# Ledger of designs, part 14: peptides against a protein of PDB entry 1ZZD

Target 1, 109 residues: chain A of PDB entry 1ZZD
Amino acid sequence: FQVVNPYLLRDLVDLGIWDEGMKQYLITQNGSIQGLPNVPQELKDLYKTVWEISQKTIINMAADRSVYIDQSHSLNLFLRAPTMGKLTSMHFYGWKKGLKTGMYYLRTQ

## One batch from the design tools (peptide)

Design b1_p16_1_s3 (made by RFdiffusion4, then SolubleMPNN; from b1_p16_1, 10 letters changed)
Fold by OpenDDE base, seed 5:
Structure b1_p16_1_s3 (fold): chain B 109 residues (1-109), chain A 16 residues (1-16)
Amino acid sequence: as target 1 above (109 residues)
Amino acid sequence: MEEELNEILEKYSDLT
């Protein structure tokens, strides 16, 4: 069961591009519109999924939250195709940002 | 806008 972001749905309807084909496309793409040529870049930037936003940005957000808590929250990272190099870089960056926990929960598609 | 969104959801949000 997959639910499309209701605001994204509204914008697609407003663009006049919502149809059965678009629905099936979103299902197969796990809600991503990044690959659609007929969607403005502004909307693509607005509706990035958890798989599409920068992992660096996620780590920065986690570090910002840690300023106000005694210990860092568990950090969830999402990668479509993780590599050893990418995982090492993410770990190093998290450490550099002063995250109190080194426990990352990695999820993949 | 919220009301409009609800109408759109009723009509088009059939993803399962």
Scores: peptide ipSAE 0.013, ipTM 0.273, DockQ to the pose 0.014
Fold by OpenDDE base, seed 2:
Structure b1_p16_1_s3 (fold): chain B 109 residues (1-109), chain A 16 residues (1-16)
Amino acid sequence: as target 1 above (109 residues)
Amino acid sequence: MEEELNEILEKYSDLT
C-alpha cells in the first residue's frame, strides 16, 4: 500500500500533468518524481522521499542535535540498496561526526 | 546504540 503525499498531488495537478498514467508512475516509483523530465527541479528537491535523502545529511543533523544533549537522539536511517561498504561508511562517518550513541534503527526497502 | 549498530552491520555483512 503506497501513500502519495497530498501536497505533491496538488502540485502535480497545478502543473497539469496529473493523470492516470502519472498515478501509475508514482506507484511504481514509490512516490518519487525524480525521473520526471517535465517537473521543475525545485519540486523534485522539495518532494524527495526518505530513500532519496542523503544519509550523510541525516547523520549530520543527528550529530548537530547530539551536541546539546547527553545522549544522541534516536537515529533512524533508510537505505534502499544497502551494501556492506555503505553501512560501514555510515557507521564511521557517524562516529567521526560525534554521535554519542550512534544509529539505533536501520530500515531497508 | 553503538552495540546495536554493530549488530546491524554484522547482520547485513552479506549485502553487496
Scores: peptide ipSAE 0.014, ipTM 0.360, DockQ to the pose 0.074
Fold by OpenDDE base, seed 1:
Structure b1_p16_1_s3 (fold): chain B 109 residues (1-109), chain A 16 residues (1-16)
Amino acid sequence: as target 1 above (109 residues)
Amino acid sequence: MEEELNEILEKYSDLT
C-alpha cells in the first residue's frame, strides 16, 4: 500500500536516497523527514505531516474558507500530544475566529 | 508530471 506521499517519494528518489531503509525510517517516523540531515530544508518544509503543521494554522485556514461558504465545512484536527488545556484553547480559538461549526473530528497519535 | 510520477510509483511500487 501507499506508505508515503507520492510526491515525497519522487523527490526522495530524485535525491537518490530512497530505499528500503528510508521506507522503514519513514514508517517509524510517521512519515516525517524532518530528522533527515541529507534532505534540503525546503523539502522538509514542503512535506510537513499533519502532525507537524500548527493546528492553529489549520483553524485559521478553515476560518478563512468559512467567510465564503454558506454551509460550514467539516474540520479535522490532528494532535500528537493533546492536553485538555490545549483542546479547550483550540475550541475557543476556533469559535473566536468565527468558525460556523465546531471541530468535526479529532485525531491523535 | 503525472506520467512521470506514475512511472516512478510503478518502478518503486515494491517499496511502498
Scores: peptide ipSAE 0.006, ipTM 0.282, DockQ to the pose 0.014; fails the geometry check
Fold by OpenDDE base, seed 3:
Structure b1_p16_1_s3 (fold): chain B 109 residues (1-109), chain A 16 residues (1-16)
Amino acid sequence: as target 1 above (109 residues)
Amino acid sequence: MEEELNEILEKYSDLT
């Protein structure tokens, strides 16, 4: 069964928008609230799923950490619709940012 | 806050 983030559930209840419709919406959207117009942007930013986070940001964060450790942090990328061009760009961008290793895992939605 | 969260989860978290 699908599990909803308990903190997200709390915040939705606090907003007074939790109902059966919202429940069904979350099920169909795999937990994403990005498409909800009545949810503050701050909450949308807080509850981004792995599919909604900029992969560039993830690479930047990994590169920043790698400066201080012997090995690059495990880099997992999640792409909804990857193209060869995008994959190549990410690879070279990671190299440019000083990652010691390539992608450990690549997942597609 | 933890108790409140647990109460909310018990009441509303019925996804299967």
Scores: peptide ipSAE 0.014, ipTM 0.275, DockQ to the pose 0.013

Design b1_p16_1_s4 (made by RFdiffusion4, then SolubleMPNN; from b1_p16_1, 11 letters changed)
Fold by OpenDDE base, seed 1:
Structure b1_p16_1_s4 (fold): chain B 109 residues (1-109), chain A 16 residues (1-16)
Amino acid sequence: as target 1 above (109 residues)
Amino acid sequence: DLEKLEEILKKNSSLE
């Protein structure tokens, strides 16, 4: 089942906009607050869902970390609508960035 | 329980 990020919940409460309507909104939006006009952009950036974060950025960060360790960190990618082309591109991009290990976990929405 | 968490957070709202 869907769980609301506790830190997001806190911040929404602090903004005074948390209510049953907001709760239902988040459920229908799979946790995304990007469409809310009364939420500061700073919070929208902070609480991008795993489906909204650039997977390329995640790969870049993983590659950067792998430089300092013998074994690559486990890499988890989340794709809302994966295609064969997109998956292939991600694999090759990771390879080009010097990842010691390819994508370990693929999550789909 | 999410509902319980909501109540706790309302009472203890703070910025860390």
Scores: peptide ipSAE 0.016, ipTM 0.379, DockQ to the pose 0.013
Fold by OpenDDE base, seed 2:
Formats: C-alpha cells, structure tokens, sequence
Structure b1_p16_1_s4 (fold): chain B 109 residues (1-109), chain A 16 residues (1-16)
C-alpha cells in the first residue's frame, strides 16, 4: 500500500486542488507532484521523492558522513531508469569523492 | 566526531 505524505496533503488542500482525481494521480505517480502544472515550483522542490533527488547530492552527503565514520557505511541509491552509463558515472564519482566503499545497495523503481 | 557529523548533516539537509 501507499501512504500520501500528510504535509503534502495539507498543502494541496490549502491550494484547493485536492480531490479524488488528485489522489489517484498521486497513487499512480508514487507520490510525485513534479508533473503537475498547477503546483508552485517551491512545493515541487519541497516534496521531491527519493527517486527525484539528485544522485550526485546523495553521494556528496554520503562522502561527507564517511569522513567521520571509521567503518564504511552503506550507500543506498535509488534510480528510476538506470543505464550503464549512469551507473558507471556514479561509481567513479563516489570514488573521486573519497567513499570508503562503493555503492552497496541499488534500488530501482 | 558526532557533533561534527551532525553539523555536516544539518548543512546538507536541503533536498535541492
């Protein structure tokens, strides 16, 4: 089952665009509002799903954490449509950023 | 190290 973010629900109601159609849209889009033309960009940025966050940003955060952790921490990446080129680029970028271990878990939508 | 880590995580709290 899928649960709608309660804060997103609140903001959509405040915008006056919440209805049954919107509910079904969110279900089919796995909670994403990026494709909605009547939603401010500020809200789209605020409610990015794990599939919409920059993988580069995730790697940067992991690299920053690794500086203060003795043992390598697990890095989880979420890709909607991975390609071989994208995967190899992420591996090399992680290495360049000084990650102690490579990508441990790859999850695809 | 924990305090430094928390500061780093706080700095990187933005999803953008």
Amino acid sequence: as target 1 above (109 residues)
Amino acid sequence: DLEKLEEILKKNSSLE
Scores: peptide ipSAE 0.000, ipTM 0.175, DockQ to the pose 0.035
Fold by OpenDDE base, seed 3:
Structure b1_p16_1_s4 (fold): chain B 109 residues (1-109), chain A 16 residues (1-16)
Amino acid sequence: as target 1 above (109 residues)
Amino acid sequence: DLEKLEEILKKNSSLE
């Protein structure tokens, strides 16, 4: 059971591109609209799924928070196709940024 | 209109 983001649905309707074909597209794409050519980039940026957000940005935000707390907030990473090399890179990048706690949860697709 | 949108959302909010 997959539910469409109601705000996304609203915006797609406002664009006049919501139809059965669009519905099926979203099902096959797990809610992602990144591949749609007829959607403004602004909306694509707004509705990035957890799999599409830059993990580097997430790490940066976590590092920024860690400066003012005694322990790092939980860091959750969602990777579509993780490799050992990529995981290692993220680990060292987090270390470089001064994270007190490494990655807490890893989610893969 | 907003009412029409609400009806559409109600009918189509679920993918499956």
Scores: peptide ipSAE 0.014, ipTM 0.350, DockQ to the pose 0.013
Fold by OpenDDE base, seed 4:
Structure b1_p16_1_s4 (fold): chain B 109 residues (1-109), chain A 16 residues (1-16)
Amino acid sequence: as target 1 above (109 residues)
Amino acid sequence: DLEKLEEILKKNSSLE
């Protein structure tokens, strides 16, 4: 089942655009509001789904965390369309950023 | 972890 982010729901209600149509739209879009023209970009940036967050940003955050801990921590990557090219790029990018270990979990939509 | 990634790359070779 799908759950709508309660904070997103609040903001959509505050914008006055929440209705049954919006609810159905979110269900069909797996919670994404990126395609809505009447939503401010700031909210779109705030409510990115796990599939919409830049994987480079995730890798950067993981690299930043690794500086402060002795033991390696798990890295989870989420891909909508995992091609060999994308996976290779992420692997080398992670290596370049000095990650202690490779990805532990790979999730696909 | 690297081994897991390599296995995934092999499986997805046809996607390019």
Scores: peptide ipSAE 0.000, ipTM 0.222, DockQ to the pose 0.075

Design b1_p16_2 (made by RFdiffusion4)
Fold by OpenDDE base, seed 2:
Structure b1_p16_2 (fold): chain B 109 residues (1-109), chain A 16 residues (1-16)
Amino acid sequence: as target 1 above (109 residues)
Amino acid sequence: LEFEDDVEEEPSEKYL
């Protein structure tokens, strides 16, 4: 079940480009607006899907906040096309960055 | 061992 981000919906309405065609487009693109030519880059950056964000960045942020709260058990990482190389490198990178738990939730598209 | 990610880091992501 896919739901459009309500703030994204608002901004697309404000741009005057929200219609049934746009709705169907978002469904087919799994919520991605990166391919839309009539959307400002600022909005594309703001509304990146989890598959469009570096998981390295996610690990970095998790490592930074882990000093104050233990969220290692709830850390979700998203890889569209996982390989053994990616999984291994990601695991070791997280370890190197000082994540307390070597196990995290992996999500694949 | 270098991190292998599906998505390259972008400058904007520094401020997420």
Scores: peptide ipSAE 0.146, ipTM 0.692, DockQ to the pose 0.603
Fold by OpenDDE base, seed 4:
Structure b1_p16_2 (fold): chain B 109 residues (1-109), chain A 16 residues (1-16)
Amino acid sequence: as target 1 above (109 residues)
Amino acid sequence: LEFEDDVEEEPSEKYL
């Protein structure tokens, strides 16, 4: 089941645009607000879904954490349309950034 | 070899 982010819900209520129609829209869009014309870009940037975020950024953050702790085992990456090129480049980018295990969980849509 | 991501990195991702 899908759950609306409680902070997103709050911000949509504060904007005065929360209603049953908005709820149904979010369900249909799998939580994405990127297509909403009445939402400020700042909120769209803040509430990107995992499919709308650069996985390069996710790897960068994981690499930063790995300096102090090994969290490579719990890293999840999300690709909407995986290709061999994307998978290869992602693997080597993680390696280049110094991820210890080279193992991560891949999720596809 | 360049990273072939589905999504381009944006400055706004500093919030993550």
Scores: peptide ipSAE 0.139, ipTM 0.686, DockQ to the pose 0.612
Fold by OpenDDE base, seed 1:
Structure b1_p16_2 (fold): chain B 109 residues (1-109), chain A 16 residues (1-16)
Amino acid sequence: as target 1 above (109 residues)
Amino acid sequence: LEFEDDVEEEPSEKYL
């Protein structure tokens, strides 16, 4: 169950490239716009899907905010192709970065 | 142990 990001929809409309073909493209690409040649890179960077963002960066941001905010919310990580090595390295990296929570939720594509 | 991510860190993400 995926819904098109309303802000992405707005920006695609503003670019004048929103149509039924674009809608179908987004559905088939699970919301990814990275392959669209007529979209500015700035928008591609802004609307990266969770599968297109470094989870290392997500961990870094979580570590940074944990200094100021109590980690009441669970950290969610997204891996396209999880392996034991990846899971171990991510867990270790999170620990090394000082995440107060030893547990995160993993989602796979 | 190096972080084994599916996605490489982009230069722009250093500012996040």
Scores: peptide ipSAE 0.129, ipTM 0.684, DockQ to the pose 0.571
Fold by OpenDDE base, seed 3:
Structure b1_p16_2 (fold): chain B 109 residues (1-109), chain A 16 residues (1-16)
Amino acid sequence: as target 1 above (109 residues)
Amino acid sequence: LEFEDDVEEEPSEKYL
C-alpha cells in the first residue's frame, strides 16, 4: 500500500501548498513531487521516490553497510522498465561490489 | 558489463 510520507506532508503544509488538489496530484504521480513548480529543489532532492534514485547508488550504499552489519535488512531494488541487459548488469554489479548475498528483491512499477 | 540504470547517479545521492 502507498501512504504519504508524514514528513513530506508536513513540509507541504509548511509551504502552504497542501490541499485536496495536491493530494490528488500525489496519488496520480505515485508520490513524486519532482514535477511541482512551486516546490524548492532542496525538497525535491530530499523526497525523491525509489523510482527517482539510482539503484547503482543503492547497491553502493548496501555494499558499504555490509561491512558493519549482517544485512539484517533485505536489499530491495526498483526499476521502472527492466530489461534483461539491465537485470544482468545489475546482478554483476552487486556481485562485483561484494554483497554477501547475491540475492536482492526486484520491484517494477 | 557496465550497470545500466534507469536513473543516472547524482552527486547529492551519497547523502541519502
Scores: peptide ipSAE 0.142, ipTM 0.693, DockQ to the pose 0.623

Design b1_p16_2_s1 (made by RFdiffusion4, then SolubleMPNN; from b1_p16_2, 8 letters changed)
Fold by OpenDDE base, seed 2:
Structure b1_p16_2_s1 (fold): chain B 109 residues (1-109), chain A 16 residues (1-16)
Amino acid sequence: as target 1 above (109 residues)
Amino acid sequence: MEFLDDVPERPIEEFE
């Protein structure tokens, strides 16, 4: 079951580019608008999918928040093409950044 | 836990 982000839908309508073709495009691209030439970069940055967000940034933010919470985050990491090398690097990077837990959830596309 | 003392300075493999 696929659902379009209602705010994205609104902005695409405001741009005047929402139609059945756009709908099918989003379905085909799993919600990504990065490849659309007629969409402003600001909107592309705003509506990044989880596969388009830096996981290093996610780790950094998690580490920053960890000092203010008692419970460790159930951190979810998203890798389109996971490798053992990337996973190992992420684990050690998280450790260096001071994450309280070495346990995280991996999501793959 | 000795492996924690030998954490690579740079990633073994780069990640985004």
Scores: peptide ipSAE 0.062, ipTM 0.521, DockQ to the pose 0.058
Fold by OpenDDE base, seed 4:
Structure b1_p16_2_s1 (fold): chain B 109 residues (1-109), chain A 16 residues (1-16)
Amino acid sequence: as target 1 above (109 residues)
Amino acid sequence: MEFLDDVPERPIEEFE
């Protein structure tokens, strides 16, 4: 089942744009608000879905955390349209950043 | 750490 982020719901209500149409839109867009013209960019940046977040940023944050953790992180990466080139680049990028384990979970849309 | 030397200097394909 689909659940709307309660904080996103609150913010959309505060903007006065929450209605049945908006609800249906979110369902059809799998929670994405990036295509909504009447939503401020700051909210779009705040409420990104996993498919809209920079995976490079995810790798960077994982690398930063790895300094303080003995065991390797369980890292999940998300690619909307994976290619061998992108996968190779991501693998080597993580390696360059000093991740202890080159193995990660890849999820595709 | 010789394996680090085998890592390409630039990405084969850019990713976000």
Scores: peptide ipSAE 0.055, ipTM 0.474, DockQ to the pose 0.058
Fold by OpenDDE base, seed 5:
Structure b1_p16_2_s1 (fold): chain B 109 residues (1-109), chain A 16 residues (1-16)
Amino acid sequence: as target 1 above (109 residues)
Amino acid sequence: MEFLDDVPERPIEEFE
């Protein structure tokens, strides 16, 4: 069951661009608004789907948090088209960043 | 750590 982000819905309504067509567009695009020309870039940046977020950034943030975590830290990663090469690179990148106690959980589309 | 010596300097495959 897909649920539209209520805040995104609100903002689209406030922009006056919410209609049945927009709804269907979001469904077909799995919630992505990146392709919408009539949406401000600020909102596009704010409402990135998990598939549009830099996983490197996620790893960096996790590494930054790790200095404050005494125990283990789990990290969810999202790849639209995962490959062993990407996974290996991500693992090693995380390792280099000091993620020693974290476990990586992969989500695929 | 010794394991870090096995970490490639460049990604095996680029990721974002």
Scores: peptide ipSAE 0.054, ipTM 0.503, DockQ to the pose 0.059
Fold by OpenDDE base, seed 3:
Structure b1_p16_2_s1 (fold): chain B 109 residues (1-109), chain A 16 residues (1-16)
Amino acid sequence: as target 1 above (109 residues)
Amino acid sequence: MEFLDDVPERPIEEFE
């Protein structure tokens, strides 16, 4: 089940835009605020859902962290519409970036 | 999945 991010809730309240309509909107949008015109871009960037984050960026960050750990990262990747081509590309990209494990878990929407 | 030393320069299929 889905749980509203408490920090997002707080910030929406602080913006004065939290109401029943907003709650219903978030439910229908699976937590995404990207389509809200009255939310500043900074908050949109901060509260991107996992489906709105570049997985390439996630891989890059994992690769950056890998230099400080001896063991492989437990990396989870998210794709809305996974294809074999995308998965293969992601694996090779991770490999090219030096990850010991390019993908531990794949989650789909 | 097996990886080759020769990794393709461009992705088989684009991903973000």
Scores: peptide ipSAE 0.053, ipTM 0.501, DockQ to the pose 0.057

Design b1_p16_2_s2 (made by RFdiffusion4, then SolubleMPNN; from b1_p16_2, 10 letters changed)
Fold by OpenDDE base, seed 1:
Structure b1_p16_2_s2 (fold): chain B 109 residues (1-109), chain A 16 residues (1-16)
Amino acid sequence: as target 1 above (109 residues)
Amino acid sequence: MEFIDDEPELPISLFE
């Protein structure tokens, strides 16, 4: 089942665009609001789904935190269309950034 | 080697 982000819901209500149609839209788009023309870019950036976030940024953030973690990160990466090239580059990039675990789970659509 | 610096894919809008 899908759970509506209460903060997103609030902001859509504040924009005056929340209705049953918007609800159905969010369901069909798996929570993405990127395709909504009447939503400000600031909110689109704020409410990016995991599929809309740079995995490189996620790896960077993980690397930044890694110096404060004794064991390792259970870092999950998300790729809509994984390729051998992307996977290899992510592994080596994470390795070069000092991650002990470059990818714990790979999630795909 | 393919690098991961590309932007993620966005879903298709039902409003388009």
Scores: peptide ipSAE 0.015, ipTM 0.364, DockQ to the pose 0.119
Fold by OpenDDE base, seed 2:
Structure b1_p16_2_s2 (fold): chain B 109 residues (1-109), chain A 16 residues (1-16)
Amino acid sequence: as target 1 above (109 residues)
Amino acid sequence: MEFIDDEPELPISLFE
């Protein structure tokens, strides 16, 4: 089952656009609000799903954190349409950025 | 009703 972000729910209620139709929309879109024309861009940026975030950014953030920890941290990466090229590039990019562990968990849609 | 695809273009080569 899909869980709706309670903060997203609150903000949609505050916008006055929460109703049964919106609920069904979120279920159908797996929590994404990017396609809603009546939602401010600020909220769209705030409530991006894991499939709407640059994995390169995630790798960069992980690399930045790694300099402050001795133990390798768990890293989850998400690819909607993985290819061998994408996978290889991600591994090498992570390595180049100095990650102790290139990729621990890969999740696909 | 369309997802914004933000999958980055990652370099294939370490030298890119």
Scores: peptide ipSAE 0.022, ipTM 0.396, DockQ to the pose 0.090
Fold by OpenDDE base, seed 4:
Structure b1_p16_2_s2 (fold): chain B 109 residues (1-109), chain A 16 residues (1-16)
Amino acid sequence: as target 1 above (109 residues)
Amino acid sequence: MEFIDDEPELPISLFE
């Protein structure tokens, strides 16, 4: 079940580039707009999918807020192509950042 | 509590 991001839809309409072709493009790209040449970079940065967000940034943000929570995070990480090296690096990085839970779920494509 | 700002041994970002 696919749901269109209403804010993205509005911005694409405001840009005058929303049509049936754009709709089909978004469906085929699983919501990604990174490949659209006519979309400003600011919007591309705003509407990143989970697969396009730096997991290092996610870990950093988790570490930053961890000092204000009593227990821990259900931190979910997203890797398109996980490797043992990447996973090991993420675990140790999270550990070095003081995370009690470095990874609750790993999502992959 | 001391948190260490360190870099991972291998890149974990797909886009950075």
Scores: peptide ipSAE 0.012, ipTM 0.404, DockQ to the pose 0.079
Fold by OpenDDE base, seed 3:
Structure b1_p16_2_s2 (fold): chain B 109 residues (1-109), chain A 16 residues (1-16)
Amino acid sequence: as target 1 above (109 residues)
Amino acid sequence: MEFIDDEPELPISLFE
């Protein structure tokens, strides 16, 4: 199922650029607004999809949270085009950041 | 190797 981010919807309405065409665009782009020329960069940065966020950032945030968690937390990683090299480097990076335990779940597009 | 950011340095390359 598809769910429109209500905050994104509001901001697009406030910009006066929300219409049926915009709706269809978001559907075809799986929610990405990065390709929209009429959207300010600030909003593009705010409403990144999981495929547009640095996976290092996700791992770093997980490491930051780990100091407050007794057991490891589940971590989802997102790669458009996964390779063995990328996966290995991500696992080792997480390990070096102190994520010694936990389940890494890979999502691919 | 590459993800979105620079790849971390590893002591060895396992798959390259």
Scores: peptide ipSAE 0.019, ipTM 0.433, DockQ to the pose 0.052

Design b1_p16_2_s3 (made by RFdiffusion4, then SolubleMPNN; from b1_p16_2, 8 letters changed)
Fold by OpenDDE base, seed 5:
Structure b1_p16_2_s3 (fold): chain B 109 residues (1-109), chain A 16 residues (1-16)
Amino acid sequence: as target 1 above (109 residues)
Amino acid sequence: MEFIDDVPEEPISLFE
């Protein structure tokens, strides 16, 4: 099922650009607003989808949090086109950053 | 819009 981000919805309404066309656009773009010319860059940066966020950054943030977690956290990584090289890089990078679990789930598109 | 993830295509060197 699809879930609408209520904050994104509000901001699009506040911008006066929310309509049925925008709704269909978001569905077609799997929630991405990056291609919308009339949306401020600040909102584009705020509402990045998981596919638009650097997984290296995700790993970094996970590593930063890991010092406060006794066990480990279920780190999910998202790659549109996974390769053995990317996967190996992510695993070793996570390991080098001290992550106990470098990747709990790999999501692909 | 093109998004480039900064995850390397090749393994990161552990000795860098």
Scores: peptide ipSAE 0.015, ipTM 0.446, DockQ to the pose 0.059
Fold by OpenDDE base, seed 2:
Structure b1_p16_2_s3 (fold): chain B 109 residues (1-109), chain A 16 residues (1-16)
Amino acid sequence: as target 1 above (109 residues)
Amino acid sequence: MEFIDDVPEEPISLFE
C-alpha cells in the first residue's frame, strides 16, 4: 500500500495546494512533486523520490559513513533504465570508494 | 517525468 510522506503532506497543506486533485496527482506520479509548477524548488529538492536522486551521491554518502561502520551497508541502488555500462561504472566506483558492499540490491523501474 | 542519473554510460576504467 502507498503511504504519503507526512512532512510532504504538511508542506503541501501549508502551501494551500493540498486537495483531492493533488492526492490523485501524487498517486499517479508515484510520490513525485517535480512536475508541479506551483511548488517551490526548495521543496522539490527536499522531497525527491529515490528515482530522482543521483546514485553517485548515494554511493558517496555511503562511502563517507562507511568509515564509522564495522559491518558493511545494505546499500540499495536505484536505476530507472539500467545499462551494463552504468552498472559496471557503479560497481567499480563503489569499489574505488572503499565500500565493502557497493550494491546489496539493485532496484529498477 | 524522466530524470537522468549522473552515472556515466561508459564503464569507469580501473586504470583511471
Scores: peptide ipSAE 0.014, ipTM 0.433, DockQ to the pose 0.056
Fold by OpenDDE base, seed 4:
Structure b1_p16_2_s3 (fold): chain B 109 residues (1-109), chain A 16 residues (1-16)
Amino acid sequence: as target 1 above (109 residues)
Amino acid sequence: MEFIDDVPEEPISLFE
């Protein structure tokens, strides 16, 4: 079942744009607010869905924290449309960054 | 340490 992000809800209420239409929009967009013209870019950047976050950034953050982890971490990557090229690039990029686990799970849609 | 650099770079996200 779908759960509303309470922080996003509060911010949309504070913007005065929360109503039943907005609720239905969020449901239809699977929580994405990127297409909303009346939402400030700062909030769009804050409330990115997992599908809207750069996987390169995720890999970089994983690499940054890996130096403080003895074993490894369960790095999950998210691609809407995976290709062999993308997967290969991600694997080698993660490897070049020194990740022991370049990808634990791949999530797709 | 030498890494393999002959792998073509492809977009790894819709949002870089």
Scores: peptide ipSAE 0.010, ipTM 0.424, DockQ to the pose 0.081
Fold by OpenDDE base, seed 3:
Structure b1_p16_2_s3 (fold): chain B 109 residues (1-109), chain A 16 residues (1-16)
Amino acid sequence: as target 1 above (109 residues)
Amino acid sequence: MEFIDDVPEEPISLFE
């Protein structure tokens, strides 16, 4: 199922570009606004989908949080085109960043 | 079994 981000919805309304066509566009693009020419870059950066966010950044954020938690993270990683090389690199990177236990959940398209 | 002790920096950049 798809869930509309209510904050994105409000911002698109505030921009005056929300209509049925925009709604259908978001559905077909799985929530991505990166291809919309009338949306400011600031909002494009703010409302990145999981497929548009650097997984290295996600791992960094997980490492930053790890100092404040006892157990490991149930970290989800998202790759459009996973390869053994990418997966291995991510695991070793997480390890080098000091993640307590590298239990990664991989999601693919 | 062969174990990888380290991963090259180039592959790490592939998921940025």
Scores: peptide ipSAE 0.011, ipTM 0.430, DockQ to the pose 0.070

